# Ledger of designs, part 50: peptides against a protein of PDB entry 4AID

Target 1, 242 residues: chain A of PDB entry 4AID
Amino acid sequence: FDIKRKTIEWGGKTLVLETGRIARQADGAVLATMGETVVLATAVFAKSQKPGQDFFPLTVNYQEKTFAAGKIPGGFFKREGRPSEKETLVSRLIDRPIRPLFVKGFKNEVQVVVTVLQHDLENDPDILGMVAASAALCLSGAPFMGPIGAARVGWVDGAYVLNPTLDEMKESKMDLVVAGTADAVMMVESEIQELSEEIVLGGVNFAHQQMQAVIDAIIDLAEHAAKEPFAFEPEDTDAIKA

## One batch from the design tools (peptide; made by RFdiffusion4, then SolubleMPNN)

Design b2_p13_1_s1 (from b2_p13_1, 7 letters changed)
Fold by OpenDDE base, seed 4:
Structure b2_p13_1_s1 (fold): chain B 242 residues (1-242), chain A 13 residues (1-13)
Amino acid sequence: as target 1 above (242 residues)
Amino acid sequence: SIDPLALMKERRQ
């Protein structure tokens, strides 16, 4: 097994991105670990466009498997076949920032699957899932103009906290999820309790600064483990320079 | 052809 691994310290926790051990049949596959929370992201893309395909057929499926459910807060027996409300929301959180980063005119089917393998009850798999999905796409050879980073920001005791634990989040006045590229914020989702706009904007900036280490880690992993780029020529080349 | 990795490296500079 040619296992490639990148390890960084991130928000006082060890983030591990690993490829080459599992899901080798995918175009990209990344096992991401933070604390004892573990997610597997896989990216698969079709090598041709379907005739008459008018839109970009990206599907994102975030799932928390039943074997991890004994350690997932609110994880009652997930009936096989329908995503929970949480799984639907997190699938959208992953979809939103990645969808715009595919090269314009690419209409091959893309499937991103994020599976929670383990939950430590401290580190939420959603942020880890966003990071893992980004990494898997960057390894896949798909025309994905990533990576994205992601971060959750809390406001605890008058300070920003990067990726607060579930216990720290109970004391937080902010649940701010940010995703972005090195250069730009792509997505913000926020739940805020009586905070000024200035604090919220500062939280977005803090998140974007803190995710740079993750973006760099994904690039470093891709340098060692990415597949050859899929040979794609967009009809409109001007859209690549924007 | 688009090389996403090359473009990622260019953004890092």
Scores: peptide ipSAE 0.437, ipTM 0.908, DockQ to the pose 0.733
Fold by OpenDDE base, seed 1:
Structure b2_p13_1_s1 (fold): chain B 242 residues (1-242), chain A 13 residues (1-13)
Amino acid sequence: as target 1 above (242 residues)
Amino acid sequence: SIDPLALMKERRQ
């Protein structure tokens, strides 16, 4: 197997991005690890547009399935069925920043699936899932103008904390999730307890700065493992005026 | 053809 791996230190934790072991039938597939939390992201895209397709058919599915629940004490075997509230929210957190980064006029079906394989009860798989989804799309050859990075920011003891553990989050006055490109913030989601707007804006800036290492890691992985870009030519009317 | 990774590298230089 041709396994490519990128490892970085990120917020005092080791982030590992791997491709080439599993899900080889996908256009892109990334195994991402932080601590003992492990996620698999897969990206698949159709090689043609359906006749009469008038919208971009992107589907994002984040799943905390039973493979992780067998290692999580008290994880109720959620029946094959309706996504949990968390799975629905995280699917949207992944969708929001990636959707606008597809080339205008691309209307081929795209499916992103993020599966939590292991959870360490310290590192939340949502941020890791966002990073893995971004990486899988960058490897796929789809006309995705990524990568995105992502970060969670806490406010603990009067300081910003990058990707706080679940225990640190109990003491945090902020749960701030940010996603962005190298150049721009694309998405902010926040829950805040009695903090100034200045602290929150500083948290967004902190997140955007801290995610650059992740963006760079995805680019480095893609340089070694990305498929050839899909030959997509937008119609002349949709030419991105760079 | 659009090369997303090439375009991202160009924006960083």
Scores: peptide ipSAE 0.426, ipTM 0.905, DockQ to the pose 0.824
Fold by OpenDDE base, seed 5:
Structure b2_p13_1_s1 (fold): chain B 242 residues (1-242), chain A 13 residues (1-13)
Amino acid sequence: as target 1 above (242 residues)
Amino acid sequence: SIDPLALMKERRQ
């Protein structure tokens, strides 16, 4: 097994990104760990466009499988076959920042699947899933102009907290999820309790700064483990509209 | 051809 691993300290926790052990049949596959929370992200893309494909067919599926249900509150009662509200929301959180980063004109089917393998009840797998999905896409050879980083920011005792634990989040006046590239914020999602716009904007900036270490870690992993880029040449669609 | 990794490396410099 050609296992590549990147480990960083991030928000006082160890983030591990690993490839080459699991899901080797995918175009990209990353096992991401923070605390005892573990997610597997896989990226698969079609090597040709379907006839008549008129839109970019990206599908993102985040799953908190019942196998983790021994530690996930409420996981025991997930009826097979329907995503939970959380799974649907997190799938969108992953989709939103990655969708714009695919090369214009690329209309091959792309499937990103994030599976929660373990949950420690402290570290939410959503942010970890965003990071893992980004990493898997960067390894895949797909024309994805990533990486993205992601961060959750809390506001606890008058300070920003990077990726607060589920217990710290009970005391937080802010649940701010940010995703972005090295250069730009791509997505913000926030739930705020009586905080000024200044504090929220400061939280976005804090998140964007803190995610740079993750972006760098994904690049380092990709340098050692990325597949050859898929040979895609965008059609000069701008020449057809002139 | 687009090389995403090359572009990632260029942004890191």
Scores: peptide ipSAE 0.436, ipTM 0.911, DockQ to the pose 0.684
Fold by OpenDDE base, seed 3:
Structure b2_p13_1_s1 (fold): chain B 242 residues (1-242), chain A 13 residues (1-13)
Amino acid sequence: as target 1 above (242 residues)
Amino acid sequence: SIDPLALMKERRQ
């Protein structure tokens, strides 16, 4: 097995991005680990466009496998075959920043699946899922102009906290999820309790700065493990160099 | 053809 791995220290935790061990049938597959939380992201894309396809058919599915009652928060009501509210929300959080980064005119079917394999009850798999999905797309050969990074920012004891634990989040006055490229913020989602606009904007900037290490880690992994780019010629080449 | 990896490297320079 040709296993490629990138490891970084990120917010006082070890982030591991790995490819080549599992899901080898996908165009891209990344196993991402932070603490003892583990996610698998897979990216698959069609090698042709369907006749008459008029929109970009991207689907993102985030799923948390309930193996044992009590190891995943909220696991008591997962009926097989329907996403929970959390799974639906996280699927959208992953979709929002990646969708605009595909090359214009690319209308081949793309499927991103993020599966939570393990949850440590400290590190939320949503941010890890965003990072893993970005990495899987960058490895796939799809015309994806990533990577994106992602970060959660809390406000605890008058300071920003990168990717607060579930316990730290109970004391946080901010739940700020940011995703972006090296150059730009692509998505912000926030729940805020009585904080100034200055603190919130500072949180967005903090998130964008902190995700650069993740973006760099994905690029380093792609340099060693990316597939050959899919031969796609956009109708308008001038729109990609701007 | 677009090379996403080449474009990622150009942004680091």
Scores: peptide ipSAE 0.422, ipTM 0.905, DockQ to the pose 0.698

Design b2_p13_1_s2 (from b2_p13_1, 7 letters changed)
Fold by OpenDDE base, seed 2:
Structure b2_p13_1_s2 (fold): chain B 242 residues (1-242), chain A 13 residues (1-13)
Amino acid sequence: as target 1 above (242 residues)
Amino acid sequence: SIDPLAAFKERRK
């Protein structure tokens, strides 16, 4: 196997991004680990557009499979076939920041699947799933103008906390999930308890700053492991005016 | 052709 790995320290935790060992049949596949939480992101895209395709057919599926359920709160009751509310929400969290980063005019089917393989009950797979999905897309050769990074920010004891544990989140006055590129915030999702707008905005900035290390890690991985870019030429009308 | 990786590298500068 041609295994490529990037490891960084991120918020006091080790983030590992690995490709080449698992799901090699996908266009891009990344095994991401933080603590003992492990996710597999796969990206697959069609090499042609369907006749009459009028929208960008991106599907993002975040899944917490039953084999991981023993380590996932509430996982024991997951019926096969229907996404949980959490899975639906996280799928949207991943979709929202990545969708606008595809080259305009690209209407080939894209499927991103994030599968939680292991949960440590400390590190939520959602952030890790966002990172892994970004990395998988960057490796795939799809016309994805990422990467995105992601971060969760808490407010605990009067300070920002990067990717708080599930236990730390119980004491947090903020659950702020941010995704973005190197240059821009693409998505904010927040639950706030009696905090000023200034603190929240500061949290967004903090998240965006902290995710740069992840973005850099994805780029470094892609430099070593990305497939050749898919030969896609947008129509002149769809050319992103720089 | 669009080269996403090239674009990534440009944004990293």
Scores: peptide ipSAE 0.350, ipTM 0.883, DockQ to the pose 0.731
Fold by OpenDDE base, seed 1:
Structure b2_p13_1_s2 (fold): chain B 242 residues (1-242), chain A 13 residues (1-13)
Amino acid sequence: as target 1 above (242 residues)
Amino acid sequence: SIDPLAAFKERRK
């Protein structure tokens, strides 16, 4: 197996991005690890547009499957079926920043699936899932103008904390999730307890700064493992309005 | 053809 791996230190934790071991049938596949939390992201895209397709058919599915829950004490066997509230929310968190980064006029079906394989009860798989999804898309050859990075920011004891543990989050006055490119913030989601707008804006800036190392890691992985770009030419009419 | 990685590298220079 041709396994490519990128490892970085990120917020005092080791982030590992791997490709080439699993899900080889996908256009892009990334195994991402932080602590003992492990996620698999896969990206698959259709090589043609369906006749009459008038919208971009992107589907994002984040799943905390029961095999991961079997290692999580107290993980209720969620029935195969309706996504949990968390799975629905995280699927949207991944969708929001990636959707606008596809080349305008690309209307081939794209499916991103993020599966939590292991959870350490310290590192939340949502941020890791966002990073893994970004990496999988960058490896796929799809016309995705990423990567995105992502970060969670807490406010603990009067300081910003990058990707706080679940225990640190109990003491945090902020749960701020940010996603962005190297150049721009694409998405902010926040829950805040009695903090100034200045602290929140500072948190967004902190997140955007801290995610650059992740963006660089995805690029480095893609330079070594990305498929050839899909030959897509937007129709002339859509290129003029950008 | 659009090369997303090339486009990203150009934006960082």
Scores: peptide ipSAE 0.359, ipTM 0.891, DockQ to the pose 0.859; fails the geometry check
Fold by OpenDDE base, seed 4:
Structure b2_p13_1_s2 (fold): chain B 242 residues (1-242), chain A 13 residues (1-13)
Amino acid sequence: as target 1 above (242 residues)
Amino acid sequence: SIDPLAAFKERRK
């Protein structure tokens, strides 16, 4: 097995991105670990466009497996086949920042699957899933102009906290999820309790700064493990320069 | 042809 691994310290925790051990049949596959929370992201894309395809067919599926459900807060018996409200929400959180980063005119089917393999009850798999999905796409050879980073920001005792634990989040006045590229914020989702706009904007900036280490880690992993780029030429070349 | 990795490296500079 040619296993490639990138390890960084991130928000006082060890983030590990690994490829090459599992899901080798995918175009890209990344096992991401933070604490004892573990997610597998896979990216698969069709090598041709379907005739008459008028839109970009991206599907993102975030799922928390039943064997992990005994350790997932609120993880009642997930009936096989329908995503929970949480799974639907997190799938959208992953979809939103990645969808705009595909090259315009690419209309091949893309499937991103994020599976929670383990949950430590401290580190939420959603942020880890966003990071893993980004990494898997960067390894896949798909025309994805990532990577994205992601971060959750809390406000605890008058300070920003990067990726607060579930226990720290109980004391947080902010649940701010940010995703972005090296250059830009792509997505913000926030739940805020009586905080000023200034604190919230500062939280977005803090998140964007803190995710740079993750973006760099994904690039480093891709330099060692990415597949050859899929040969794609967009019909409209002017859209690449924007 | 689009090279995503090349684009990643360019953004890192």
Scores: peptide ipSAE 0.351, ipTM 0.880, DockQ to the pose 0.723
Fold by OpenDDE base, seed 5:
Structure b2_p13_1_s2 (fold): chain B 242 residues (1-242), chain A 13 residues (1-13)
Amino acid sequence: as target 1 above (242 residues)
Amino acid sequence: SIDPLAAFKERRK
């Protein structure tokens, strides 16, 4: 097995990004670990466009599988076949920042699947899933102009906290999820309790700064493990609609 | 051909 691994310290926790051990049939596959939370992201893309395809067919599916339910609160009651509200929301959180980063005119089917393999009840797999999905896309060879990073920011005891634990989040006045590239914020989702706009904006900036280490880690992994870029040339006509 | 990784490396310089 040609296993490539990148490890960084991030928000006082060890983030591990690994490829080459599992899901080798995917175009990109990343096992991401933070604490004892583990996610697998896979990216698969079609090598041709379907006849008559008129939109970019990106599907993102985040799943907290039942086998992880022994460590996931409420996981025991997941009826097979319907995503939970959380799974639906996290799928959208991953979709939103990545969708705009595909090269215009690329209308091949892309499927991103994020599977929670383990949950430690401290580290939420959503941010980890966003990071893993970004990494998997960067490894895939798809015309994805990433990577994105992601971060959750809390406000606890008058300070920003990067990726607060589930317990720390109970004391947090802010649940701010940010995703972005090295150059730009792509997505903000926030739940705020009686905080000023200044604190929230500061949280966005804090998140964007803190995710740079993750972006760098994804690039380093991709430099060592990415597939050759898929040979795609946008038609001149699609470039004009920007 | 578009090389996303090359594009990123160029922006980082």
Scores: peptide ipSAE 0.372, ipTM 0.894, DockQ to the pose 0.799; fails the geometry check

Design b2_p13_1_s3 (from b2_p13_1, 7 letters changed)
Fold by OpenDDE base, seed 2:
Structure b2_p13_1_s3 (fold): chain B 242 residues (1-242), chain A 13 residues (1-13)
Amino acid sequence: as target 1 above (242 residues)
Amino acid sequence: SIDPLKLEKERRK
């Protein structure tokens, strides 16, 4: 196996992005670890467009498997088959920032699957899943104009905290999830308790700054491990409807 | 800063 790994220190935690060991049948596959939280992101894309495909068929599926649920609060009752509310929300959190980054006119089916393999009860797999999905897409050869980074920002004791633990989040007045490229914020999702707009905006900026290290790590991994870009030429006709 | 979008475009040229 040609295993490639990138390790960075991020918010006082070790982030590991690994490819080449698992899910090699995917176009891109990344095992991401932060603390003892582990996610597998896979990206698969069709090599042709379906006849009559009118929209970009991107599906993002975040899943917390029951075997990981031994460390996931409430995991004991996940019926196989229906995504939980959390899984649905996180799938959307991943989808929102990546969807606009696909090359215009690309209408081949793309499936991103993020599977939580382990949860440490400290590091939320959502942020890690966003990072892993971004990395998997960058490795896949799909016409994805990533990477994205992601970060959660808390506000604890009058300071921003990058990727607060679940325990730190109990004391946080802010749950701010940001995703973006190197150049732009693509998505903000926030739950805020009695904070000024200035603090929130500062949190977005803080997140965007802090995710650069992750973006750089994904780029470095992709430089070493990415598949050849899929030869995609957008048909001229789709350019006219912009 | 290398624009990741540009990097990916350059890889496709």
Scores: peptide ipSAE 0.020, ipTM 0.591, DockQ to the pose 0.237
Fold by OpenDDE base, seed 5:
Structure b2_p13_1_s3 (fold): chain B 242 residues (1-242), chain A 13 residues (1-13)
Amino acid sequence: as target 1 above (242 residues)
Amino acid sequence: SIDPLKLEKERRK
């Protein structure tokens, strides 16, 4: 097995991005670990457009599988098949920042699947899933203009905290999720308890700064493990409107 | 700072 691994220290935790051991049938596959939380992201894209396809068919599916439920709070046997509210929300959190980064005119089917394999009850798999999905897309050869980074920011004891634990989040006055590229913030989602706009904006900037290490780690992994870019030439759709 | 968008564009050229 040609296993490639990137390890960084990120917010006082070890982030590991690994490819080449699992899900080799995918176009891109990344096993991401932070603490004892483990996610698998896979990216698959069609090599042709479906006849009559008029929109970009991106599907993102985040799943917290029941086999991890022995380590996931509230992991009662949810009936197989219906996504939880959390799974639906996190799927959207991953979708929103990545969707605009695909090359304009690309309308081949893309499926991103993020599966939580293990949960440590400290590190939330959502941020890890966003990072893993970004990495998997960068490895896939799809016309994706990533990577994105992601970060959660808390406000605890009058300071920003990068990727607070679930226990630290109980004391946090802010749950701020940010995703972006090296150059731009792409998405902000926030739940805030009586904080100024200045603190929130500072949190966005803090997140964007802190995610650069993750972006760089994904780039380094992609330089060593990415597939050849899929040969795609966008049709000059502006020439058809003339 | 390498623009990741630029890196991916350069890889496609």
Scores: peptide ipSAE 0.020, ipTM 0.628, DockQ to the pose 0.238
Fold by OpenDDE base, seed 1:
Structure b2_p13_1_s3 (fold): chain B 242 residues (1-242), chain A 13 residues (1-13)
Amino acid sequence: as target 1 above (242 residues)
Amino acid sequence: SIDPLKLEKERRK
């Protein structure tokens, strides 16, 4: 087992990104841990385009499996059924910032699966899942122009809080989720309670600053563990317009 | 949802 790990302190918590132990059949696989919350992200991509494929076939699936729910109150056996509202929302949160970062013209099937393996009831697996998905894609060799980072920002007692716990979020006037690259914000989702635009914009800035440590951690992991880049040459679509 | 492209345009002003 060639296990590679990157560990950072992030918002007063230890973030661990690990590859090489599990899901070796994937193009990229990352086990991410924050507190006692654990997620597995896998990325797989087709090595050829399907005939007649006219769009980029990216699928993102975030899942909170019931074995993690042994600690989650109300975890009835959700059979292999329709995704929960949360699972659907988080799948979109992951999809939105990563989709634009694939090389233009790449139309091979890509599947990202994020599975919550453990939940500590303090650290939300959604942010951790976004980070893990980004890392898995960077390791995969897919033509992905990441990494992305992600952060949740709260507003508690007149201050920004990075990745507030579920208990701190009850007192927060803001639930701000941001994803971006080193250079750009790619996605913002926010729920706010009577806060000024200035505070919200400041929260986006705070998130983007705080996610740089995660981006750097993914880059460091990829330098040591990434597969060779998939040889992809986009068809010069500009030559058909001449 | 806030449009990130709008935010980036506002930051550059």
Scores: peptide ipSAE 0.018, ipTM 0.613, DockQ to the pose 0.042
Fold by OpenDDE base, seed 4:
Structure b2_p13_1_s3 (fold): chain B 242 residues (1-242), chain A 13 residues (1-13)
Amino acid sequence: as target 1 above (242 residues)
Amino acid sequence: SIDPLKLEKERRK
């Protein structure tokens, strides 16, 4: 096994990004760990476009496996085969910031799968899943203009908190999820309890600053483990519709 | 600051 690992301290927690041990059949695969929460992200892309493909066929699936359900809040209610509301929402949270970062005109099928392998009941797998998905895409060779970082920001006792624990979130007046590149915020999703717009905007800025370490970690991992970029040249016809 | 978009563009050139 040629295992590559990047470890950083992030928000007072150890973030580990690992590749090369599992899911080696994927174009990119990353095992991400924060605390005792563990997710596997895989990225697979088709090497050709389907005839008549007129849209970018990106599918993002976040899933929490039943074997982990005993440690996952609400895991007992998972009906086999249908995504839960949480799985649907998190799949969308991952999809939204990554979709715009694919090269225009790329219409090969892309599948990103994030699987929660372990949950510590402190660190939510959603942020970790976003990070892992970004890393997996950067390793894959797909024409993805990442990485993205992601962060959750809470507001606890009059301060911003990076990736609050599930217990800290009970006291938080803000659940702010931000994803972005090094240069730009790509996605904001927020649930706010009686906070000023100034505090919320400050939270977005805080998130974007804090995710830089994750972006740098993904870049470092990719420098050591990324596949060769897929040779893709967009057909000139898609350039005319801009 | 490494522009990740630039890095990815450079990798594809």
Scores: peptide ipSAE 0.020, ipTM 0.608, DockQ to the pose 0.236

